Peptides against a protein of PDB entry 5HDT. Designs and how they scored, part 19

Target 1, 163 residues: chain A of PDB entry 5HDT
Amino acid sequence: MVVKTFMDMDQDSEEEKELYLNLALHLASDFFLKHPDKDVRLLVACCLADIFRIYAPEAPYTSPDKLKDIFMFITRQLKGLEDTKSPQFNRYFYLLENIAWVKSYNICFELEDSNEIFTQLYRTLFSVINNGHNQKVHMHMVDLMSSIICEGDTVSQELLDTV
Target 2, 163 residues: chain A of PDB entry 5HDT as posed
Amino acid sequence: MVVKTFMDMDQDSEEEKELYLNLALHLASDFFLKHPDKDVRLLVACCLADIFRIYAPEAPHTSPDKLKDIFMFITRQLKGLEDTKSPQFNRYFYLLENIAWVKSYNICFELEDSNEIFTQLYRTLFSVINNGHNQKVHMHMVDLMSSIICEGDTVSQELLDTV

## One batch from the design tools (peptide; made by RFdiffusion4, then SolubleMPNN)

Design b1_p10_8_s4 (from b1_p10_8, 7 letters changed)
Fold by OpenDDE base, seed 1:
Structure b1_p10_8_s4 (fold): chain B 163 residues (1-163), chain A 10 residues (1-10)
Amino acid sequence: as target 1 above (163 residues)
Amino acid sequence: MPKPIALKAK
């Protein structure tokens, strides 16, 4: 199982990181990012989040366009956090927890379209935040948003208006 | 310990 493989891997597994590098690259292909099944897309997002964790601080994806596609893709999946009663909510929580802890979106600061990515992230998070979320979900959302604001040296007015 | 992604210096 691909999902379990990356979930169980740590950052110090150098031989495994080399072994699964090609798989990590293939998971970012349009075939997976544009997969018609929403549950498959969620699993792909979780795998990508784990890949960023495993290879941190250096992502295996070298193309700025590919990185943009990945983070826009992950952002779209976060909309699933809205329904706290969904059977898939635990996987959405895992995705949120992972990207908040790893600070995966910090890679985007080096991208030309960083403001677009962060704006879409904030819009998505604010659209799904509700009082039905437990304290841990709220904490991860706050951690994710505050880290980007605090570490960013340039923020568009559009993003500021979203906050 | 696992390390999160840090902002790279410009």
Scores: peptide ipSAE 0.128, ipTM 0.793, DockQ to the pose 0.123
Fold by OpenDDE base, seed 3:
Structure b1_p10_8_s4 (fold): chain B 163 residues (1-163), chain A 10 residues (1-10)
Amino acid sequence: as target 1 above (163 residues)
Amino acid sequence: MPKPIALKAK
């Protein structure tokens, strides 16, 4: 299974990273990013998060447009954090925990549309934050938002209006 | 321990 393969892989597995590089690239295709099944999209997002972890500090995706698509896609999946009683909540938590710890969104600072990506991320996080979330969820959300502000030299007015 | 992207080096 693809999900288990990437989840179990570590950063030092150079031969495996090379072996599954093509699969990692294919997972970022429009076929998966625009898949009609919401659960499939969540699994894809988790795989992409693991790919960023495995290949850190360098992503295997070389296209700025593709990177933008990926992070906008991941951002959309984070809306699923709103329902803490969902059977898929633990997988949404995994996604949040992963991207917060890995600081995957820091790759976006090299993109022209970084402010757009960060603005959408902040709007999404604030839209799903509720008192039903435990402290760990809140901490990951805060860590994610704080790291972006601390790493960035400038923040757009639109992002400031969102915060 | 895996390295976060913020480290900027492997």
Scores: peptide ipSAE 0.137, ipTM 0.782, DockQ to the pose 0.157
Fold by OpenDDE base, seed 2:
Structure b1_p10_8_s4 (fold): chain B 163 residues (1-163), chain A 10 residues (1-10)
Amino acid sequence: as target 1 above (163 residues)
Amino acid sequence: MPKPIALKAK
């Protein structure tokens, strides 16, 4: 399974990273990002998160437009965190934990539309955060948001107002 | 959850 392959791969697996590079690139195609199945999109998001982890600090995606699409896509999937009783919640948790730990969104600082990406991320997180989430979920959400604020030289007033 | 690894800085 593709999902398991990336999940089990570490950052030092150079031969495997080279072997699966084409697959990583294809997973970011419109076919997968715009897939009609919600569960497929979640799996794709998890794979993409793993890809950022594996290839850190260098993302295999070199196109700014593609990177924007990917992070906007991942952000949309995070909406699924709102339902703590969903059978898919553990995968949403995995996605959150991964991107928070890896700090994958920090790649967006070099993008022209970074403000848009971060704004949507913050809006999404604040829309889904609730008292039903356990301490670990809250911690990852806070870590993700705090890291972006701390690493950014400047933040738009709109984003500051959101925080 | 991701396996514990040595995270390289971005």
Scores: peptide ipSAE 0.059, ipTM 0.770, DockQ to the pose 0.121
Fold by OpenDDE base, seed 5:
Structure b1_p10_8_s4 (fold): chain B 163 residues (1-163), chain A 10 residues (1-10)
Amino acid sequence: as target 1 above (163 residues)
Amino acid sequence: MPKPIALKAK
């Protein structure tokens, strides 16, 4: 399965990275980002998170517009964290843990619409955070948000108002 | 361990 393929791949496997590059690019297509099945979109998000991990520090996506689409897409999936009792929660946790550790959203600092992306991320995280989340979930959320604020050289007033 | 994405200095 494609999901497991990227999950098990490491950053130093150059031949495999080259082999699956076209697949990585294909996974960012509108077909997958706008897939009608919510569970499929979650799987796609996890794959994309793994792709950012594998190809770090540089994403294989060359289009700024595509990068924006991807991060807006991932942000939308994070809304699934709100239901801690969902059968899919563990996969949402994986997504959160991955992007927090990899600091994938740091790529967005190079995009014109970085403030829009970060604002949407913060709004989403604050909307889903609840007392049902364990300490690990809270830590990942805080790590993700703190990293962006601390590293960013420009933060919009709208983002500051969200925090 | 995988390397995280670092902010590029401006």
Scores: peptide ipSAE 0.137, ipTM 0.795, DockQ to the pose 0.122

## One batch from the design tools (peptide; made by RFdiffusion4, then SolubleMPNN)

Design b1_p11_1_s1 (from b1_p11_1, 5 letters changed)
Fold by OpenDDE base, seed 2:
Structure b1_p11_1_s1 (fold): chain B 163 residues (1-163), chain A 11 residues (1-11)
Amino acid sequence: as target 1 above (163 residues)
Amino acid sequence: SKIVVRKKAPK
């Protein structure tokens, strides 16, 4: 129900964005980020991705620490892209597609720990990339990584050396 | 169908 609500929400629906702001904030709580069920965590990640889409170019999360937690959390969920035959793969694909198109990670350039976030993202993506992925998955992965490298003036040399 | 998405601007 919550997943569908954010997935179908329009970016220009200002009244709805205000109405569901508290829900968006609660979804980023440790209760959801540390939920013991991996399928629930995937649903949470998709909701968070949609929240970043809906509120783009800004985010409703004002705490740098919270933003770091969210993106580290989303990064961990991307490991699920490894199995293309999983019944949850379509939702993992949805997550990847959304964060790539929205350029959600670009907000991390404002964070002190951006290098850690991007390094973890790249390590995760390269760990799951395989020849079994179709061209769309590869395209989104490349788009996600390329946008960070090409548009980030604050990308560290250390990150570049790890790629 | 794809929704037109407002992308986040780079720093």
Scores: peptide ipSAE 0.056, ipTM 0.753, DockQ to the pose 0.113
Fold by OpenDDE base, seed 4:
Structure b1_p11_1_s1 (fold): chain B 163 residues (1-163), chain A 11 residues (1-11)
Amino acid sequence: as target 1 above (163 residues)
Amino acid sequence: SKIVVRKKAPK
């Protein structure tokens, strides 16, 4: 229900954004980020992606450490893109499409650990990219990575060498 | 028809 709520919410729903702000904050708690169920974590990631979309350009999470945790968490979920035949692939696709389109990771440029986050993102994406992915998946992956490279000014040379 | 998403501004 929570997943559906955020997924259906648009960026102009100011009253709803205020109403569900606390829920958005709670979804970023360790309870959810470290949930033992992989499917739950994926749903949480999708919710978080939607939260970034809804509250763009500013995320409701004020703690740099929390933001780092969230994006590292989302990055870990992207590993699920490796299996195109899994029942949850469409949800992984949604996650990828969302964060790529919104440019959610761009908020990480404000974090001192941005290079770590981006490095882990790129490593994860490169680890899951395969010929079984359709053009849309590839496009979103490229969009996600290229946006960071083109728009960032603090990307490490190590990361650039990986690309 | 898609909802137009406001992308985050480049940093």
Scores: peptide ipSAE 0.055, ipTM 0.749, DockQ to the pose 0.114
Fold by OpenDDE base, seed 3:
Structure b1_p11_1_s1 (fold): chain B 163 residues (1-163), chain A 11 residues (1-11)
Amino acid sequence: as target 1 above (163 residues)
Amino acid sequence: SKIVVRKKAPK
């Protein structure tokens, strides 16, 4: 299983990382990012999050446009955090915890459209935050947002207006 | 259980 392969992989497994590089690149294709099944898209997002973790601090994706597509895709999946009673909530939690801990979005500072990506992320998080979430979920959301504010050199006024 | 060696950091 592809999902389990990346989930169990360590960052210091250099030979294994090279072996699965082509698979990592293929998972970011439009076929997976635009898959019609929302549960499949969630699994793809979790795999991509693991890929960012494994290849940290540098992602294997070299195209700025592809990186933008990936993070906009991941951001869209985070909308699923709103329903705490969903059977897929544990996977949404995994996605949130992973990207918050790894600080995956920090790679976006090098992108021309970083402000757009961060704005969409903040809007999405604020739209799904509710009192039904436990403290761990809130903490990960705060960690994700605060890391971008604290480490960014400049933040757009539009983004500041959402904070 | 899993050992994390690296994560993304400010440049």
Scores: peptide ipSAE 0.051, ipTM 0.739, DockQ to the pose 0.136
Fold by OpenDDE base, seed 1:
Structure b1_p11_1_s1 (fold): chain B 163 residues (1-163), chain A 11 residues (1-11)
Amino acid sequence: as target 1 above (163 residues)
Amino acid sequence: SKIVVRKKAPK
């Protein structure tokens, strides 16, 4: 399975990284990003998160437009964190934990539309965060948001108003 | 066990 392949791969697997590079690129295609099945989109998001982890600190996606599409896509999937009783919650948790730990969104600072991406991320996180989430979920959400504020050269007032 | 990850560099 593709999901398991990337999940089990580490950052020092240079030969494997080269072998699966084309697969990584194909997973970012519109076919997967706009897939009609919600569970498939979640699996795709987790794979993309693992790809960012494996290829860190760089990403195999060189197009700014493609990177924007990917992070807007991942942001949309994070809405699934709102239901802690969902059978898919553990996979949503995996997605959150991964992108927070890797600081995947930090590559967005190089994009012209970084403020749009960060604004949508913050709005999404604040829309789903609640007291029903355990401490680990809260920690990852805070880590994800604070790292962007602390490491950004400039933060828009709109983003600050969201926080 | 905790996975060691090379985090993204600050921008």
Scores: peptide ipSAE 0.055, ipTM 0.753, DockQ to the pose 0.102

Design b1_p11_1_s2 (from b1_p11_1, 5 letters changed)
Fold by OpenDDE base, seed 5:
Structure b1_p11_1_s2 (fold): chain B 163 residues (1-163), chain A 11 residues (1-11)
Amino acid sequence: as target 1 above (163 residues)
Amino acid sequence: SKIKVRKKAPE
């Protein structure tokens, strides 16, 4: 299973990283990013999060446009955190935990449209934050937002207005 | 310079 493959892979597994590089690239295709099944898209997002973890501090995606598409895609999936009673909530939690811990979004500072990506991320997070979330969820959300502010020397006024 | 992204510590 693809999900298990990337989830269990270590960052120092150079041979495996090379072996599954083409699969990583394939998972970022429009076929998967625009998959009609919401649960499949969530699995894809988790795989992509693992890929960013495995290949950190770099990403195997060389196209800035593709990177933008991926992070906008992941941001859309984070909306699923709103319903804490969803059967898929634990997988949404995994996604949040991973990208917060790895600081995956920080790679977006290399992109021309970084401010757009960060703005959408912050708006999404603030839209789903509620008192029903446990402390761990809140911590990961705060860590995710704080890592971006700390890494960037400046942020757009639009982003500041969102906070 | 490269954007800083954390790596998992060896466990």
Scores: peptide ipSAE 0.153, ipTM 0.757, DockQ to the pose 0.334
Fold by OpenDDE base, seed 4:
Structure b1_p11_1_s2 (fold): chain B 163 residues (1-163), chain A 11 residues (1-11)
Amino acid sequence: as target 1 above (163 residues)
Amino acid sequence: SKIKVRKKAPE
């Protein structure tokens, strides 16, 4: 129900955005980010991606540390893209598609540890990219990485070495 | 309705 709620919510649903704000904040708690079930973490990541979509261009999370935790969390989930035969691949695809389209990671430019986040993202993506992925997956991966390079002021040497 | 995407704020 929670997954469906955020997935179906539009960006201009102001009343609903206010109504579910506390739920959005709760989903970013350590309870969910550190949930022992991998499938639950994936669902949480998808919800968080939807939350970023819904509240774009901003996010309801005001703590820089929390934002960092969230994006590091999402980045870790993207590792699941490696196994194209996984029953959960479609949800990993959804996660990738969403964050690429929304350019959710661009919020990280406001964070002190943006370079760390971007570096980890790029390393993760390059580690899972393979010829088994279809054109759509490749496109979203490229879009996700390119948007950061194109819109960022500076890129760390480590990130440049990854590219 | 126009879909909003995140853009980096100008610096």
Scores: peptide ipSAE 0.197, ipTM 0.809, DockQ to the pose 0.113
Fold by OpenDDE base, seed 1:
Structure b1_p11_1_s2 (fold): chain B 163 residues (1-163), chain A 11 residues (1-11)
Amino acid sequence: as target 1 above (163 residues)
Amino acid sequence: SKIKVRKKAPE
């Protein structure tokens, strides 16, 4: 089980990181990012989040274009946080918790299109955040947004207008 | 870079 493999792996598993590197690369292929099944895409997003965690502070993906695709993909999945009663909500929570804790999106500061990525992230989060979410969800959303604002050298006016 | 990407501290 691919999902379980990455979820159970820690950052100090050097041999395993090397062993599963090719799998990590394949999970970022268009086949998975554009998979027609919504639940499959969520699982892929969780795996990608785990991959960013495992390989932190560096991502195994060397292509800036691929990194952009991945984070735009993850951002789209976060829309699923809007329905707290869905059977998949716990996986959406896992995704949010992981990327917030790891600060995975901070890799995007190295990309030319970082402002686009962050803008889409903020718009998505503000579109789904509501009083029905528990305190943990709110905390992770705030942590995710605030860390980007605080650590970025430049923040676009468009992003500021979104906040 | 001053941008932080976390690593989990050893337990």
Scores: peptide ipSAE 0.157, ipTM 0.759, DockQ to the pose 0.309
Fold by OpenDDE base, seed 2:
Parts: C-alpha cells; structure tokens; sequence
Structure b1_p11_1_s2 (fold): chain B 163 residues (1-163), chain A 11 residues (1-11)
C-alpha cells in the first residue's frame, strides 16, 4: 500500500528514500493531481505531505512549476476540513497536522509565485475555520499561517490584509 | 535566507 509506505517512512531512511523516489515523482503527475475521485485526491495529498516530510529540508520535485501545482493541489484539499462530521475528517486532520509541523509550504518562498500560493492557502484556511473545530485543529491552522508570516522576508499587502 | 523545514528528532 502506497499510503502506508510513505506514512511509516522516517526522514533518515536513505535507502528507502532512494527506492521510492520514482513513486514519489509519479504521485505528483497530472494523473493523480487531477484524479476524478475525491477520496483518491485526499490520499494523494496525504502522501505528498509525507513525501515533503521524508525528504525535508529538500523536495524531490525539482520543477518550480510542479511544486506550485502540488501546493495549489494540497491547498484545494484542505477545503475538506470544513466538514467536521465527515468520515474522512481524520485524514484531513492528518494532512493539516503534517504540513503545519513540517512547515512544508515554506519551500514556496523560493518560487516566483509564492504570494499566489500563500494567498490561496490563507483564503482557504479562513474559509473553513469554524467554532466546531477542536483546539488542535485551530492550533495547527494558526501554526501554519504564523510560520509563513514570521519566516518570510516579504509578504504581499494583500496577504497581510487577509490576516 | 534559509528556508526552515523541521526534521523529526532522532529516536
């Protein structure tokens, strides 16, 4: 199982990282990013989050355009946090927790379109935040947004106005 | 500047 493979892999397993590198690259293909099944897209997002964790501080994706596509894709999946009663909520929580802890989005500072990515992320998070979320969800959302604000050299005025 | 990405602490 692909999901289990990446979820259980640690950051120091160099042999496994090399072994599954091609799989990591395939998961970022348009076939998966544009997959018609919503559940598949969520699983792909979780795998991608794990890949960013495993290969941190670097990413196996060398194309700036591909990185942008991936983070825009992950951002779209975070919309699923809006329904706290969904049977898939735990996987959405995992996605949020992972990317917040790893600070995965911070790699986007190297991208030309970083402001676009961050703006979409903030808009998405604010659109799904509600009082029905438990404290852990709120903390991860705040941590995710704060890390970008605190560690970014420049933040667009539009993004600042959103916060 | 350096991009800060967390690593899991060694167990």
Amino acid sequence: as target 1 above (163 residues)
Amino acid sequence: SKIKVRKKAPE
Scores: peptide ipSAE 0.183, ipTM 0.766, DockQ to the pose 0.300

Design b1_p11_1_s3 (from b1_p11_1, 5 letters changed)
Fold by OpenDDE base, seed 5:
Structure b1_p11_1_s3 (fold): chain B 163 residues (1-163), chain A 11 residues (1-11)
Amino acid sequence: as target 1 above (163 residues)
Amino acid sequence: SKIAVRKKAPK
């Protein structure tokens, strides 16, 4: 299983990282990013999050446009955190926990459209955050947002005004 | 390199 393969892989597995590099690239294709099945898109997002974790501090994606597409895609998936009773909530939690811990979005600072990406992320998080979420979810959301603010000297005033 | 992205510490 592809999902399990990336989930169980660690950052120092150089041979495996090389072996699955092409798969990592294929998972970022429009075929997967625009897959019609919502559950498949969530699985793809989790795989992409794991790929960023595994290949950190570098990403295997060399195209700035592709990186933008990926993070906009992941941001859209985070909307699923809104329903804590969803059968897929645990996988959404995994996605949030992963990207918060790895600080995956911080790679976006090198992108021309970083402000757009961060703005959409913050808007999404604020739209889904509610009192029904447990402390762990809240903490991951705060960690994710705080890491961007602390690292980003170029964070737009518009983004800061949303906080 | 993408230095802002963290790496896991060895377990």
Scores: peptide ipSAE 0.056, ipTM 0.741, DockQ to the pose 0.343
Fold by OpenDDE base, seed 2:
Parts: structure tokens; C-alpha cells; sequence
Structure b1_p11_1_s3 (fold): chain B 163 residues (1-163), chain A 11 residues (1-11)
């Protein structure tokens, strides 16, 4: 229910954005980020991705540490893209598509630990990318990585050398 | 994407 609520929400729905702001904040709590069920964590990740979409270009999360935790969390969920035959693959695809299109990770450039976040993202993507993925998946992965590289005034040379 | 969204501004 919560997933559908955020997924269907319009960026211009100001009243709804205000109404669900507290829920958005609570979804980023350790209770959800560290939930023992990986399927629940995937749902949480999708909700967070939608929250970034809805509130773009800003985010309701004001703490740099919280933002770091969220993106590290989302990055960990992307490992699920490895199995294209999984019943949850479509939701992993949605997550990837969303964060790539919205350029959600771009907010990380303002974080002190952006290099760590991007490094983990790239390591994760390269670990799961394979020839079994269709063109759409590849495109989103490339778009995500390329966007960060192209806009990476703060991207470390070490990270660039590993690409 | 199927939905037009506001992309986050580049830094």
C-alpha cells in the first residue's frame, strides 16, 4: 500500500507531498533500512527512490549522514539485479530505472562522503552487470554511471581510473 | 522512463 502510494504520487501534488512527508522521513529510519527481510528492504528502496523522484530536485532528508545511509542502502539493494529470473526482478528494474532517470545520486555530490558512495555504486553495478541483462537494463546502468562521471567535479581521480 | 520527472540538477 505504501509502495503504491508513493509510486503513483505526482511531483506536483503539493498537498500529498506534505501529507506523506512524515511517512517519507520514517521510511528512512534504521527500522526499515536494517529490516531483516530482503524483500521488505527492496520495497523500502523503491519507496525511497520514489520519494527522491517526488521531491526532486530536493530531498526531505536534511541530514548528510542520513542521505549517505540511504544511498548506501539503495546501492546494496541493486545487487538484486543479478538474477533476471527472480520474481522480484521487475521491482529491482523499477528501482534502477527510477534512480537513473531521476539522477537521484547526483544529490550525493554535496556530501562529504560522496566518493565512498560512488565507489560502492560502481563496484556494485560492475559486479552485477552481465550479458544476460537486456538492453534496457544496460542502458540504465550506463546512464547512471555516465551521469556521475560527466558531472563529477568532485569525483576522485582514483574512481575515474577504475572506470 | 514512462513518467516525465524533474531530474536532479547537476552539481
Amino acid sequence: as target 1 above (163 residues)
Amino acid sequence: SKIAVRKKAPK
Scores: peptide ipSAE 0.054, ipTM 0.756, DockQ to the pose 0.120
Fold by OpenDDE base, seed 4:
Structure b1_p11_1_s3 (fold): chain B 163 residues (1-163), chain A 11 residues (1-11)
Amino acid sequence: as target 1 above (163 residues)
Amino acid sequence: SKIAVRKKAPK
């Protein structure tokens, strides 16, 4: 299982990181990012999140456009946090927890379209945040957003005004 | 979940 492979891999597994690098790159292909199955997309997102964790602080994706696509993709998956009763909620939680802890989105500051990415992220998070979420979910959402704000030399004032 | 030892940071 590809998802489990990356999920179980740690950041110091240098040989494994090298071994699965091509797979990591392949998982960011349009085939997976635009997969018609919502559950598959979630799994892909989680895998990508793990890839960001594993290869931190540097992502294996060298194309700025690809990175943008990936983070826009991940952002879209976070919409699934809205349904706490979904069978996939725990996986959405995993995704959120991971990207928040790793500060995965912080790599986007190097991208020209960082403001677009962050704007979409914040809009998405604010759209799904509700009182039905437990403290952990809220904490991760706050951590995710605050991490970007703290580094937000490139964060637009418009985005900051929405916070 | 796995705990990240090395977190990402903007350069």
Scores: peptide ipSAE 0.051, ipTM 0.751, DockQ to the pose 0.131
Fold by OpenDDE base, seed 1:
Order: structure tokens, then C-alpha cells, then sequence
Structure b1_p11_1_s3 (fold): chain B 163 residues (1-163), chain A 11 residues (1-11)
């Protein structure tokens, strides 16, 4: 299983990273990013999050346009955090935990459309955050937002108004 | 137990 493969891989597994590089690239294709099944898209998002973790601090995706597509895609999946009783909630939690811990979105600072990506992320998080979430979920959401504000050179007024 | 090398924003 592809999900298990990346989830179990360490950052210093150089031979494995090279072996699965092509798979990592294919997972970012439009076929997967635009897959009609939302459960498949969630699995893809988790794999992509693991890929960012494994290859940190660099990403195997060199195209700015592709990186934008990926993070816009991941952000859309975070909407699933709204239903804490969903059978897939634990996987959404995994996605959130991973990207918060790795600070995956920090790579977006190098993109021209970083403000658009961050704005979408913040809007998404605020749309799903509620008092029904446990402390861990809240912590990860805060970690994501705080990291971007603290490490960004400039943040648009639109983004600041969202916070 | 989970350890990750975090990404840093470019300076």
C-alpha cells in the first residue's frame, strides 16, 4: 500500500527516497489531485504530506505551479476536519498533525502566489475550527497559523484581516 | 517519539 510505504519511511532513508521518487511525482499528477472520490483524495493528501516530511527541508516538486496546486489541494482536504464523528476523521487528523509538525507550508514563501495559498489555508481552518475539537487539534491549527505569521517576511493585509 | 526536520522560511 502506497500510504503505508510513505508513512513508514524515515527522512534519512536515502535509498528508499530515491526508489520512490517517481511515485512521489506521480502522486502529484492531475489524475490524483482531481480524483472524483473524496476518500482517495484524502489518501493522496496524506501521502503528499508524508512526502514533504520525508524530503524536508526540500521538496521533490520543483515546479512552482505544481507546488501551488498541491498546497491548494491539501488545503481543500482540511475541510474534512469539520466532522469529528466521521470515520475518516483520524486520517484528517493525521494530515493536520503532519503538515503542522513539518511546517510544510513554509515552502510556499518562495512562491509568487504565497498570499493566496495562506489566505485559503486560514479561511479553511477558521471555517472548520470549533469547540468540539480536542486540544490536540486546536494546537495543530494554531501551530500552522502561528508559524506562517512568525516566519513570513510580509503578510498581506487581507490575510491579517482574516486572522 | 516522532521526529521531523522542519522546513524553514527562506530569508
Amino acid sequence: as target 1 above (163 residues)
Amino acid sequence: SKIAVRKKAPK
Scores: peptide ipSAE 0.053, ipTM 0.744, DockQ to the pose 0.096

Design b1_p11_1_s4 (from b1_p11_1, 5 letters changed)
Fold by OpenDDE base, seed 4:
Structure b1_p11_1_s4 (fold): chain B 163 residues (1-163), chain A 11 residues (1-11)
Amino acid sequence: as target 1 above (163 residues)
Amino acid sequence: SKIKVRKKAPK
């Protein structure tokens, strides 16, 4: 129900955004980010991606540390894209598609540790990219990485070495 | 309805 709630919510649903704000904040708690079940973590990541979509261009999370935790968490989930035969691949695809389209990671430019986040993202994506992915997956991966390069002021040497 | 995407804030 929670997954469906955020997935179906529009960006201009101001009343609903206010209504579910506390739920959005709760989903970013350590309880969910460190949940022992991998499938639950994936669902949480998808919800968080939807939250970023809904509240774009901003996010309801005001703590820089929390934002960092969230994006590092999402980045870790993207590792699941490697196995194209996984039953959960479609949800990993949804996660990728969403964050690429919304350019959610661009919020990280406001964070002190943005380079760390972007570096980890790029390393993760390059580690999972393979010829088994269809054109859509490749496109979203490229879009996700390109948006950061194009809109970023500076890129760390480590990130440049990854590209 | 226009869909909003995140952009880097200008410096």
Scores: peptide ipSAE 0.221, ipTM 0.828, DockQ to the pose 0.113
Fold by OpenDDE base, seed 1:
Structure b1_p11_1_s4 (fold): chain B 163 residues (1-163), chain A 11 residues (1-11)
Amino acid sequence: as target 1 above (163 residues)
Amino acid sequence: SKIKVRKKAPK
């Protein structure tokens, strides 16, 4: 089980990181990012989040274009946080918790299109955040957004207008 | 870079 493999792996598993590197690269292929099944895409997003966690502070993906695609993909999945009663909510929570804790999106500061990525992230989060979410969800959303604002050298006016 | 990407502390 691919999902379980990455979820159970820690950052100090150097031998395993090398062993599963090719799998990590394949999970970022268009086949998975554009998979027609919504639940499959969520699982892929969780795997990608775990990959960013495992390989932190660096990502195994060397292409800036691929990194952009991945984070835009993850951002789209976060829309699923809007329904707290869905059977998949716990996986959406896992995704949010992971990327917030790891600060995975901070890799995007190295990309030319970082402002686009962050803008889409903020718009998505603000579109789904509501009083029905528990305190943990709110905390992770705030942590994710605040860390980007605090650590970025520049913040676009468009992003500021979103906040 | 001052941007931080976390790494979990060893247990």
Scores: peptide ipSAE 0.164, ipTM 0.768, DockQ to the pose 0.320
Fold by OpenDDE base, seed 2:
Structure b1_p11_1_s4 (fold): chain B 163 residues (1-163), chain A 11 residues (1-11)
Amino acid sequence: as target 1 above (163 residues)
Amino acid sequence: SKIKVRKKAPK
């Protein structure tokens, strides 16, 4: 199982990282990013989050355009956090927890369209935040947003207005 | 500037 493979992989497993590199690249293809099944897209997002964790501090994706597509894709999946009663909520939580802990989005500072990515992320998070979320969800959301603000050299006025 | 990405502590 692909999901289990990346979820259980360590950051220091160099041999496995090399072995599954092609799989990581395939998961970022348009076939998966634009997959019609919502559950498949969520699983893909979780795998991509794990890939960013495993290959940190670098990413196996060398194309800036591909990185942008991936993070815009992950951002769209975070919308699923809005329904706390969903049977898939635990996977959405995993996605949030992972990207917050790893600071995966911080790789976007090197991208030309970083402000667009961060703006969409913040808009998405604020749109799904509600009092029904437990404290851990809130903490991860705050950690994710705070990391970008604190570590970014420049933040657009639009993003500042969103916060 | 350096981009900070966390790594798991070695086991």
Scores: peptide ipSAE 0.179, ipTM 0.771, DockQ to the pose 0.290
Fold by OpenDDE base, seed 5:
Structure b1_p11_1_s4 (fold): chain B 163 residues (1-163), chain A 11 residues (1-11)
Amino acid sequence: as target 1 above (163 residues)
Amino acid sequence: SKIKVRKKAPK
């Protein structure tokens, strides 16, 4: 299973990283990013999060446009955190935990449209934050947002207005 | 330079 493959892979597994590079690239295709099944898209997002973890500090995606598409895609999936009673909530939690821990979004500072990506991320997070979330969820959300503010020298006024 | 993403500590 593809999900298990990337989930269990270590960052120092150079041979495996090379072996599954083409699969990593394939998972970022429009076929998967625009998959009609919501649960499949969540699995894809988790795989992509693991890929960013495995290949950190770099990403195997060389196209800035592709990177933008991926992070906008992941941001859309984070909306699923709103319903704490969803059968898929634990997988949404996994996604949040991974991207917060790895600081995956920080790679977006290299992109021309970084402010757009960060703005959408913050708006999404603030829209789903509620008192039903446990402390760990809140911590990961705060860590994710704080890492971006701390890394960036400046943020857009639009982002500041969102906060 | 490129932004460095945090890596998992070796275990």
Scores: peptide ipSAE 0.185, ipTM 0.777, DockQ to the pose 0.322

